# Designs tried in a protein design run: peptides against a protein of PDB entry 7SID. Part 101

Target 1, 151 residues: chain A of PDB entry 7SID
Amino acid sequence: LHMYLMLLKELPGEEYPLPMEDVLELLKPLSNVCSLYRRDQDVCKTILNHVLHVVKNLGQSNMDSENTRDAQGQFLTVIGAFWHLTKERKYIFSVRMALVNCLKTLLEADPYSKWAILNVMGKDFPVNEVFTQFLADNHHQVRMLAAESIN

## One batch from the design tools (peptide; made by RFdiffusion4, then SolubleMPNN)

Design b2_p23_8_s1 (from b2_p23_8, 12 letters changed)
Fold by OpenDDE base, seed 1:
Structure b2_p23_8_s1 (fold): chain B 151 residues (1-151), chain A 23 residues (1-23)
Amino acid sequence: as target 1 above (151 residues)
Amino acid sequence: SEEEKRKKELEEQKRAIEEFLNL
């Protein structure tokens, strides 16, 4: 786990995006890692904080590439799962804060949710729509963070 | 084949997500 998290943390930002093939390799274990540690709030928070680098990389990629669509799909599947479990009140505020930051970064890369769409149990949820839900979060810090992202 | 590898990968990811959602 720690080695994988270190790799995610050290990803370059928007200035020097990785080849999409490398991004795909990094995404392959992600679903398994998330599932394995799904009950550990601290690990979930850490994962979400580190995958922010993936979002930044995906936002700079060529949208016409099959590999880009594949990478986006794999990433969004994981984010969708976190969002779904959040709706079921399974995660504490610190995890939700990290998720909001991920969604914020997605919206920065795709303001109109052209590709940033969460598919959960066969249903599509544009990140635009998903993000507004956090404006009504039970925790004040989550609401504040969401509100700041709208500005 | 590459196609078979891809299919196995997708199946594994699907199973992982299903397990994840069954928190």
Scores: peptide ipSAE 0.563, ipTM 0.899, DockQ to the pose 0.904
Fold by OpenDDE base, seed 3:
Structure b2_p23_8_s1 (fold): chain B 151 residues (1-151), chain A 23 residues (1-23)
Amino acid sequence: as target 1 above (151 residues)
Amino acid sequence: SEEEKRKKELEEQKRAIEEFLNL
């Protein structure tokens, strides 16, 4: 886990995006890692904070390539799972903060949710619609973080 | 084959997500 998290943390920023093939390799174990540590909220928070770089890389790539769609799909599947469990009140505010940051970054890359759509249990949820739900979060810091994306 | 590997990977990811959702 530590080595994987270090790799995610060391990802280049949006100024120097990774090839999509490399992004795919980093995404492959992500679902397994999330599942394995799903009950450890500190690990979940760390994962969400580090995958912010993935969103930045996805936004700089050609959206028409198969690899890009594959990477987007794998990433959004994980984000959708975090969002679903958030709705079920499974995560503390610090994890929700990290999730909001991911969603915020997605909206910066895709303001109209053309590709940023969460599919959970066969239903589609555009990120711009999902994001507004955090404006009504029970924790003030989560609401403030969500609100700053609009203001 | 490459297709078989991809199929297996997708099935594993799907299973992992299902387990994840069973928190």
Scores: peptide ipSAE 0.563, ipTM 0.899, DockQ to the pose 0.899
Fold by OpenDDE base, seed 4:
Structure b2_p23_8_s1 (fold): chain B 151 residues (1-151), chain A 23 residues (1-23)
Amino acid sequence: as target 1 above (151 residues)
Amino acid sequence: SEEEKRKKELEEQKRAIEEFLNL
């Protein structure tokens, strides 16, 4: 876990995006790691904070490539799972804060949710629609973060 | 083959997500 988290943390941002092939390699273990530590709030928060770099890389890539779509799909699947469990009130505010930051970054890359669509249990949820729900979050810091992200 | 490897990876990811959702 520590090595994986380190790799995620060291992923370059928008200025120097990695080749999509490298991004895919980092995404491959992500679902397993998230599943394994799904009940560990701190690990979940850390994962979500680190995958912010993935979104930045995805936003700078060629959206028409198969690898880009694959990477987007893998990433969004995990985010969708976090979103779903958030709706089921499984995560504390700090995890939700990290999730909002991920969604914020997605919206910056894809403001109209052309590709940023969460698929959960066979249903599609555009991120722009999902994001607005955090404006009504029970925790004030989550609401504030969501609000400032829109402005 | 690479294709078979990819298929296995996708299946594993699917299983992982299903487990993830079973919180």
Scores: peptide ipSAE 0.562, ipTM 0.899, DockQ to the pose 0.895
Fold by OpenDDE base, seed 5:
Structure b2_p23_8_s1 (fold): chain B 151 residues (1-151), chain A 23 residues (1-23)
Amino acid sequence: as target 1 above (151 residues)
Amino acid sequence: SEEEKRKKELEEQKRAIEEFLNL
């Protein structure tokens, strides 16, 4: 886990995007790691904070390539799972904060949710619709973070 | 084949997500 998290942490931002092939390699174990540590709030927060760099890389890539669509799909699947469990009140505010940051970055890359669509249990949820739910979050910091992202 | 490999990876990810959702 430590090595994987370090790899995610060291991912460069928008100014220095990684090749999509490298992004895909980083995404491959992500679902397994998330599942393994799904009950650990701190690890979940850390994962979400680190995968923020993935969104930045995805947003700077050619969205028409098969690899980009594959990477988007793998990433969005994980984000969708986090969102679903958030709706079921499984995560504390710090994890929700990290998730909102991911969703915020997705909206910056795709404001109209053309590709940023969460698929959970066979249903599609555009990120822009999902994001508005955090404006009514029970924790004030989550609401504030969501609000500053829209205005 | 590469196609079979990708199919296996997708199935594994799907199973992982299903387990993840079972929280």
Scores: peptide ipSAE 0.561, ipTM 0.898, DockQ to the pose 0.870

Design b2_p23_8_s2 (from b2_p23_8, 10 letters changed)
Fold by OpenDDE base, seed 2:
Structure b2_p23_8_s2 (fold): chain B 151 residues (1-151), chain A 23 residues (1-23)
Amino acid sequence: as target 1 above (151 residues)
Amino acid sequence: SEEEERRREREEQREAIEKFLNS
């Protein structure tokens, strides 16, 4: 876990995107790692903070390639899972804050949710619609983060 | 084959997500 998280942490930002093939390799173990540590709030927060770099890389890529669609799908599936568990009140506010930051970054790259769509249990949820739900979050800091992100 | 490899990868991802959501 530690080594994997370090790799995610050191991932270049949007100014220096990695080849999509490399992004795919980094995403491959992500769902498994998230599954193993789903009950660890600190690990989940750390994961979500680090995958922000992945979102930035995806936003700089051509969405017409198969590899891009695959990477995008893998990432969105993980985010969708975190969102789903959030709705089930499984995560504390700090994890939700990290999730909102991921969603914010997605919307910056795709404001109209053309590709930023979460598929959970066979149903599609556009990120822009998902994001607005955090305006009504129970924690004031989450609400504030969501509110400032749309300005 | 490449197709079999892709199938295995998709299956592994599906299983991982299932465990993530249902564990």
Scores: peptide ipSAE 0.228, ipTM 0.750, DockQ to the pose 0.951
Fold by OpenDDE base, seed 3:
Structure b2_p23_8_s2 (fold): chain B 151 residues (1-151), chain A 23 residues (1-23)
Amino acid sequence: as target 1 above (151 residues)
Amino acid sequence: SEEEERRREREEQREAIEKFLNS
């Protein structure tokens, strides 16, 4: 875990996108790591904060290659899982804040959810529709974060 | 083979996702 988190932390921002091949390598173990630590709020928050850089990289990609689709799919699967568990009230507000930031970044790259679609248990949920649900979040800071993203 | 390796990786990811969602 420590080594993996270090790698995620060192991801460059939007101004310095990584090659898609490198993004894929970083995403490969992500679902496994999240599964192992799904009940650890601090680890989940840390992961979500770090993968913001991955979202930025995906948003900068203008190529609709197989690698891009694969990376998008792997990432969206993890985000979908976090969202699903959020709906089951498994995560505290700080984790939900981090998730909203990820969704916000996705909407900036794909405001009409052409590719930013969460597939959970065989059902599709466009991120723009998912995002609006956080406007009614139980925690005021989550609602505020969601609201400022729209205005 | 490379194809067999890719298949195994996909299966591992599927199992991990299932554990993530259902455990």
Scores: peptide ipSAE 0.223, ipTM 0.743, DockQ to the pose 0.902
Fold by OpenDDE base, seed 5:
Structure b2_p23_8_s2 (fold): chain B 151 residues (1-151), chain A 23 residues (1-23)
Amino acid sequence: as target 1 above (151 residues)
Amino acid sequence: SEEEERRREREEQREAIEKFLNS
């Protein structure tokens, strides 16, 4: 876990997009890692904070279309799971804030949720629709973060 | 085909989500 988290942390930002092949390699084990630590709030928070760089890279949309779609799908799978568990009230506010930051970045890259669609249990949930739910979050800091991210 | 590929990807994502949610 430690080594993997370090790799995620060292992802280049939006200014320096990663080759999609590298993104795919990093995303490949992500769902498994998240599954293993889904009940660890600190690890979940750390993962969500680190994958912000992945969101920025995926938003470039100037890479191989097939590989980009694959990477986007793998990433959205993880985000969808986090969101679903959030709706089931499995995560504390700090984890939800990290998730909101991910969703914010997705909306910046895809404001109309053309590709940023969470598929959970066979149902599609556009990120812009999902994001609005956090405006009514029980924790004030989450609501504030969501509110400032709309513009 | 591209359609079959998309179908496979969706199924893989569904399985991944299921593992995550049921872990």
Scores: peptide ipSAE 0.232, ipTM 0.765, DockQ to the pose 0.449
Fold by OpenDDE base, seed 4:
Structure b2_p23_8_s2 (fold): chain B 151 residues (1-151), chain A 23 residues (1-23)
Amino acid sequence: as target 1 above (151 residues)
Amino acid sequence: SEEEERRREREEQREAIEKFLNS
């Protein structure tokens, strides 16, 4: 886990996107890691904070390439799972804050949710619609972060 | 083959997400 988290942390920022092949390699174990540590709030927060770099890379890639679509799909599947469990009140505010930051970054790259669509249990949820739900979050810091992201 | 490996990876991811959502 530590090694994987370090690799995620070392991802280049938006100014220097990684080759999509490298992004895919980093995403491969992500769903498994998230599943194993879904009940560990600190690990979930850390993962969500680190994958911000992945979102930045995805947003600047060629959206028409198969690798880009694959990477986007893998990432969105994980984000969808976090969102779903958030709706089930499984995560504390700090994890929700990290999730909102991920969603914010997605919206910056795809404001109209052309590709940023969460698929959970066979249903599609555009991120721009999902994001508005955090404006009504029970925790004030989450609401404020969400509001600052769109206002 | 590469195709078989991709199929296995997709299946493993599906299983992981299922566990993630249902655990």
Scores: peptide ipSAE 0.234, ipTM 0.757, DockQ to the pose 0.926

Design b2_p23_8_s3 (from b2_p23_8, 12 letters changed)
Fold by OpenDDE base, seed 4:
Structure b2_p23_8_s3 (fold): chain B 151 residues (1-151), chain A 23 residues (1-23)
Amino acid sequence: as target 1 above (151 residues)
Amino acid sequence: SREEERQREKEEQQKAIEDFLNS
């Protein structure tokens, strides 16, 4: 886990995107790691903070390629799962803060949710619609972070 | 084959997500 998290942390930002093949290799273990540590709030927060760089890479890629679609799907599926469990009140505010930052970054890359769509249990949820729900979060810091992202 | 390996990986990832959601 430690080595994996370190690799995610070192992922280049938007200025120097990685080849999509490298992004796919980093995403491959992600679903398993998230599932194993789903109840560890600190690990979940750390994962969400590090995958911010994935969004930046996806936003600079050719969305017409099969690899890009695959990477997009894997990433969005994980984010959708975190959002679903957030709705079920499984995560504390610090994890929700990290999730809001991920959603913020997605909206920066895709403001109108053309591709930033969460699919959870067969249903589609555009990120721009999902994001507004955090404006009414029970924790004041989450609401404030969400509000800052909109303005 | 390479395609069969990719398919197995996708199925494993899907199973992991299902386990995640069913927590």
Scores: peptide ipSAE 0.492, ipTM 0.875, DockQ to the pose 0.911
Fold by OpenDDE base, seed 5:
Structure b2_p23_8_s3 (fold): chain B 151 residues (1-151), chain A 23 residues (1-23)
Amino acid sequence: as target 1 above (151 residues)
Amino acid sequence: SREEERQREKEEQQKAIEDFLNS
């Protein structure tokens, strides 16, 4: 786990995007890692904080490539799962804060949710619609973070 | 083949997500 998290942490930002092939390699074990540590709030927070760099890389890539669509799909599947469990009140505010940051970054890359669509249990949820739900979050810091992201 | 490998990876990821969602 530590080695994987370190790799995610070292992912560069928008100024130095990684090749999509490298992004895909980082995404491959992500679902398994999330599943294994689904009950660990600290690990989930750390994962969500680190995958922010994935969105930054995806936003700077050619969205028409098969590899980009594959990377988007793998990433969005994980984010969708986190969102679903958030709706079921499985995560504390610090994890929700990290998730909101991910969604914020997605909206910056795709403001109209053209590709940023969460598919959970066969249903599609555009990120812009999902994001607005955090404006009514029970925790004030989550609401504040969501509010500053829209305006 | 590469396509078969990709399909297997997607299936494994889907199983992991299902396990994740059932937590």
Scores: peptide ipSAE 0.496, ipTM 0.876, DockQ to the pose 0.870
Fold by OpenDDE base, seed 2:
Structure b2_p23_8_s3 (fold): chain B 151 residues (1-151), chain A 23 residues (1-23)
Amino acid sequence: as target 1 above (151 residues)
Amino acid sequence: SREEERQREKEEQQKAIEDFLNS
């Protein structure tokens, strides 16, 4: 886990995005890692914080390739799962804060949710629609973070 | 084949997500 998280954390910034093939390799274990540590709030928070680098890499790619779509799909599937479990009140506010940051970054890359669409149990949820729901989060800090992204 | 390998990986990922959602 720690080695994997380190790889996510040490991803190059927006100025030097990774090849999409490398991004795909990094995404392969992600679903399994999330599943294994689904009940660990701290690990979930850390994962969400580190995958911000993945979002930045995905957003910098202007290629309309199969690999890009595949990478986006794998990432969005995980984010969708976190969002779904959030609605089921499975995560504390700090995890939700991290999730909002991921969604914010997605919206920066795709403001109109052209590709940033969460699919959960066969239903599509555009990220811009999902994001607005956090304006009504039970925790004031989550609401504030969401509101800051709108302004 | 490469395609078969990719499909297996996707299936494993899907299974992991299902386990995740059923927690």
Scores: peptide ipSAE 0.496, ipTM 0.877, DockQ to the pose 0.920
Fold by OpenDDE base, seed 3:
Structure b2_p23_8_s3 (fold): chain B 151 residues (1-151), chain A 23 residues (1-23)
Amino acid sequence: as target 1 above (151 residues)
Amino acid sequence: SREEERQREKEEQQKAIEDFLNS
């Protein structure tokens, strides 16, 4: 886990995006890692904070390539799962803060949710619609973080 | 084949997500 998290942390920013092939390799173990540590709030927070760089990389890539669609799908599947469990009150505010940051970055890359759509249990949820739910979050810091994206 | 490998990976990822959602 430590080695994987270090690799995620060392991802280049949007100024120097990784090749999509490299992004895919980093995303492959992500679902397994999330599943193994789903009950560890600190690990979940760390994962969500580090995958912010994935969103930045996805936004700089060609949207018409199969690899891009594959990477987007794998990433959005994980984000959708975090969002679903958030609705079920499984995560503390610090994890929700990290999730909001991911969603915020997605909206910056895809303001109209053309590709940023969460599919959970066969249903589609555009990120711009999902994001508004955090404006009514029970924790004030989460509401404030969500609100600053609009203001 | 590459396609078979990709399919296996997607199936394993789907299983992991299902386990994740069933927390």
Scores: peptide ipSAE 0.491, ipTM 0.876, DockQ to the pose 0.909

Design b2_p23_8_s4 (from b2_p23_8, 11 letters changed)
Fold by OpenDDE base, seed 1:
Structure b2_p23_8_s4 (fold): chain B 151 residues (1-151), chain A 23 residues (1-23)
Amino acid sequence: as target 1 above (151 residues)
Amino acid sequence: SEEERREKERKEQEESLQKFLSS
């Protein structure tokens, strides 16, 4: 886990995106790692904070590439799972804050949710729609963070 | 075909999600 998290931490930002092939390799184990630690709030928070770099890389990629679609799909699958468990009230506010930051970054990359769509249990949920739900979050700081993204 | 590849991709993503949610 720690080695993988270190790799995610060292990802470059939006300015210099990684080759999509490298992004795919990094995303391959992500679902398994998240699954193993889904009940650990601290690990989940850390993962969500680190995958912000992945979102930035995905936003700079060529949408016409098959590898881009695959990478986006792998990433969105994980985000969708976190969102679903959030709706089941499995995560504390700090984890939800990290998730909102991921969703915010996705909307910056794809404001109209052309590709940023969460598929959960066979249903599609555009990130635009998902994000607005956090405006009604039970925790004040989560609502505030979500509200800041509307501007 | 491209359509078959897309369907395979969707199936794999759903399986990954189910694994996550069932763990």
Scores: peptide ipSAE 0.264, ipTM 0.786, DockQ to the pose 0.402
Fold by OpenDDE base, seed 2:
Structure b2_p23_8_s4 (fold): chain B 151 residues (1-151), chain A 23 residues (1-23)
Amino acid sequence: as target 1 above (151 residues)
Amino acid sequence: SEEERREKERKEQEESLQKFLSS
């Protein structure tokens, strides 16, 4: 886990994006890792914070590439899972904060949710629609973070 | 084959996701 998290954390910024093939390789174990540590709030928070680098890489890539679509799909699947479990009140506010930051970054890359669409249980949820729901989060810090992103 | 490999990876990811969501 720690080695994998280190790799995610050490991803270069959006100014120096990785080749999509490399991003795809990094995303391969992500779903499994999240599943294994799904009940560990601290690990989930850490994962969500680190995958922000993935979002930055995805946003700088050619959206018409097959590899880009695959990478986006894998990433969005994980984000969708976190969001779904959030709706089921499985995560504390600090994890939700990290998730909101991921969603914010997605919206910066795709403001109109052209590709940033969460698919959960066969239903599509555009990230812009998902994001607005956090304006009504039960925790004031989550609401504030979401509100700051709108302004 | 490449197709078989991709299908295997997709299946494993789906299984992992279901396990994640069912927790």
Scores: peptide ipSAE 0.250, ipTM 0.772, DockQ to the pose 0.926
Fold by OpenDDE base, seed 4:
Structure b2_p23_8_s4 (fold): chain B 151 residues (1-151), chain A 23 residues (1-23)
Amino acid sequence: as target 1 above (151 residues)
Amino acid sequence: SEEERREKERKEQEESLQKFLSS
């Protein structure tokens, strides 16, 4: 975990996007790591904070490439899982904050949710629709963050 | 092959996510 988190942390942001091939390599173990530590709030928060760089990279990439679509799919699947568990009230506000930041960045890259669609249990949920749910979050900081993200 | 590797990785990821969601 430590090594993986370090790798995620070292991922360049929007200013210097990584080649999509490298992004894919980082995404490959992500689902496993998230699954393993799904009940660890701190780890989940850390992961979500670090994957912001992935979103930024995705937003700066050629959306028509196969690798980009693959990376998008892998990332969105993980985000969808976090969102699903959030709806099941499995995560504290700090984790939800991190998730909102991810969704915010996704919306910046894809405001109309053309590709940013979460598929959970075989059902599709556009991120823009998902995001609005956080405007009604039970925690004030989450609501505020979501509201700020829209403006 | 690369295709087989990709498919395997996709399948493993799906299984992991199912476990993730079911836990």
Scores: peptide ipSAE 0.261, ipTM 0.780, DockQ to the pose 0.899
Fold by OpenDDE base, seed 5:
Structure b2_p23_8_s4 (fold): chain B 151 residues (1-151), chain A 23 residues (1-23)
Amino acid sequence: as target 1 above (151 residues)
Amino acid sequence: SEEERREKERKEQEESLQKFLSS
């Protein structure tokens, strides 16, 4: 886990996008890692904070390539799972904050949710619709973070 | 083949997702 988290942590920001092949390699074990540590709030928060760089990289990529679509799909699958468990009140506010930051970055790259669509249990949920739910979050910091992202 | 590899990876991803979503 530590080695994987270090790799995620060392991802460059939007100014230094990674090749899509490298992004895909990092995404491959992500679902497994998230599954193993789904009940660990600190690990989930850390993962979500680190994968923020993945969103930034995806937003700078050519969305027409098969590799880009594959990377988007893998990433959105994980985000969808986090969102689903959030709806089931499985995560504390700090994890929800990290998730909102991911969704915020997705909306910056795709404000109309053309590709940023979460598929959970066979149903599609555009990120812009998902994001509005956090405006009514029980925790004030989550609401504030969501609110500043819209205006 | 490359196609078989991709299908295997997709299947593993789906299995991981199911474990992730299960309580």
Scores: peptide ipSAE 0.247, ipTM 0.769, DockQ to the pose 0.914

## One batch from the design tools (peptide; made by RFdiffusion4, then SolubleMPNN)

Design b2_p24_1_s1 (from b2_p24_1, 12 letters changed)
Fold by OpenDDE base, seed 1:
Structure b2_p24_1_s1 (fold): chain B 151 residues (1-151), chain A 24 residues (1-24)
Amino acid sequence: as target 1 above (151 residues)
Amino acid sequence: MKKKLEEIEKLILEDNEELEKLAE
């Protein structure tokens, strides 16, 4: 786990995106890791904080390649799972804040939610619509973070 | 991807009782 998390943390920023092939390799174990540590909210928070780098890489890639679509799909699967659980109020505010940051970064990469669509339980939820739900979050810091991210 | 998400969601939801204790 720690080795994997370190790899995610050390990803380059938006200025120098990784080849999509490398992004795919990094995403492959992600869903399994999230599932394994689903009960540990500290680990979940850490994962969400680290995958911000993945979002930045995804946003800079060419959307026409099969690898890009595959990477986006794998990533969105994980984000969708976290969102679903936060919607069910299963995560504390710190995890929700980390998720909001991920969603914010997704919106920056895809403002019109062309590809940033969460498919949860058979239904599609554009990230821009998902994001606005956090404006009504029970925790004031989550609401504030969401509000600050609108502009 | 849809099936994979549903699988993950199902696995996590099985731990509802534990998650409820950790949640606000």
Scores: peptide ipSAE 0.019, ipTM 0.511, DockQ to the pose 0.222
Fold by OpenDDE base, seed 4:
Structure b2_p24_1_s1 (fold): chain B 151 residues (1-151), chain A 24 residues (1-24)
Amino acid sequence: as target 1 above (151 residues)
Amino acid sequence: MKKKLEEIEKLILEDNEELEKLAE
């Protein structure tokens, strides 16, 4: 876990996007890691904070490539899982904050949710619609962050 | 991706069931 988190942390920012194949390689174990540590909120928060770099890379990539679609799908699977658990009130505000930041970055990359669609329990949820739910979050900081993201 | 999603969803469902039992 530690090694993987370090790898995620070392991802370059938006200024220096990685090749999509490299992003894909980093995403491959992500779902398993998230699943394994889904109840460890500190780990979840850390993961969500680190995958911000992935979102930035995804937004700068060629949207038509198979690798891009694959990477997007894998990433969205993870985000969808976190969102679902958030709806089930399983995560504290700090994790929700990190999730909102991810969604914010997704919206910046895909404002109209052309590809940023969460599939949870067989249903599709566009991120732009999902994001609005955090405007009504019980925690004030989450609401504030969500509100700032819309402006 | 679909398989991974299904796995995660399964775990979520299991967690929910477990939590419901504990809440009783």
Scores: peptide ipSAE 0.023, ipTM 0.502, DockQ to the pose 0.171
Fold by OpenDDE base, seed 5:
Structure b2_p24_1_s1 (fold): chain B 151 residues (1-151), chain A 24 residues (1-24)
Amino acid sequence: as target 1 above (151 residues)
Amino acid sequence: MKKKLEEIEKLILEDNEELEKLAE
């Protein structure tokens, strides 16, 4: 886990996007790691903070490629899982903050949720729709972050 | 990918059931 988190942390910013092949390699174990540590709030927060760079890389890539669609799917699966548990109030505010940052970055890359759609329990939830829910979050910092992101 | 999603969803459901039991 530590080594994997380190790799995620070392992802470059949007100024220096990684090749999609490298993004895919990083995403491959992500779902398993998230599933294994889904009950560990600190690990979840760390993962969500690090995968911000994945969104930045995805946003700079050709959205028409098969590899891009695959990467998007893998990433959105994980985000959808975190969102679902967040909706059920299973994560503390710090994890929700990290998730909102991910969703914010997704909206910046895809403002109209053309590809940023979370599929949870067989239903599709556009990120722009999901994001508005955090405007009513119980924690003030989460609300503030969400409000900042829509303007 | 679909299988991964289904697996995660299953785990979420299991967690919810366990948490509900703890709340009783």
Scores: peptide ipSAE 0.020, ipTM 0.476, DockQ to the pose 0.174
Fold by OpenDDE base, seed 3:
Structure b2_p24_1_s1 (fold): chain B 151 residues (1-151), chain A 24 residues (1-24)
Amino acid sequence: as target 1 above (151 residues)
Amino acid sequence: MKKKLEEIEKLILEDNEELEKLAE
């Protein structure tokens, strides 16, 4: 875990995107790590904050390539899981804030949710529709962050 | 992808009592 989190922490942002092949290598163990540490709120928050850079990388890539689609799928699977559990109130506000930031970044890259679609329990949820739900979050800071993100 | 998500969801929700203690 320690080494993996270090890799995520040092991931470059939008200004200096990684090759998609490197992004894929980082994403490969992500689902397993999230599952293993699902009950650790601090680890989940850390992961969500660090994967923001993955979204930034994805937004700068050719969305028509197989590697990009694969990366999108792996990333969206993780985000979908966090979102689903957020609806079930399994995560504290700080984790939800980190998730909102991820969704915000996705909307910046894909405002009309052409590819940013969460598939949860066999149903498709476009991120632009998912995002509006956080405007009614129980925690005021989450609501504020969501409101600021759409302006 | 669908299968993987379902697997993660299943594992996360397997112990609801513990998860509720960690929730806000």
Scores: peptide ipSAE 0.020, ipTM 0.513, DockQ to the pose 0.191

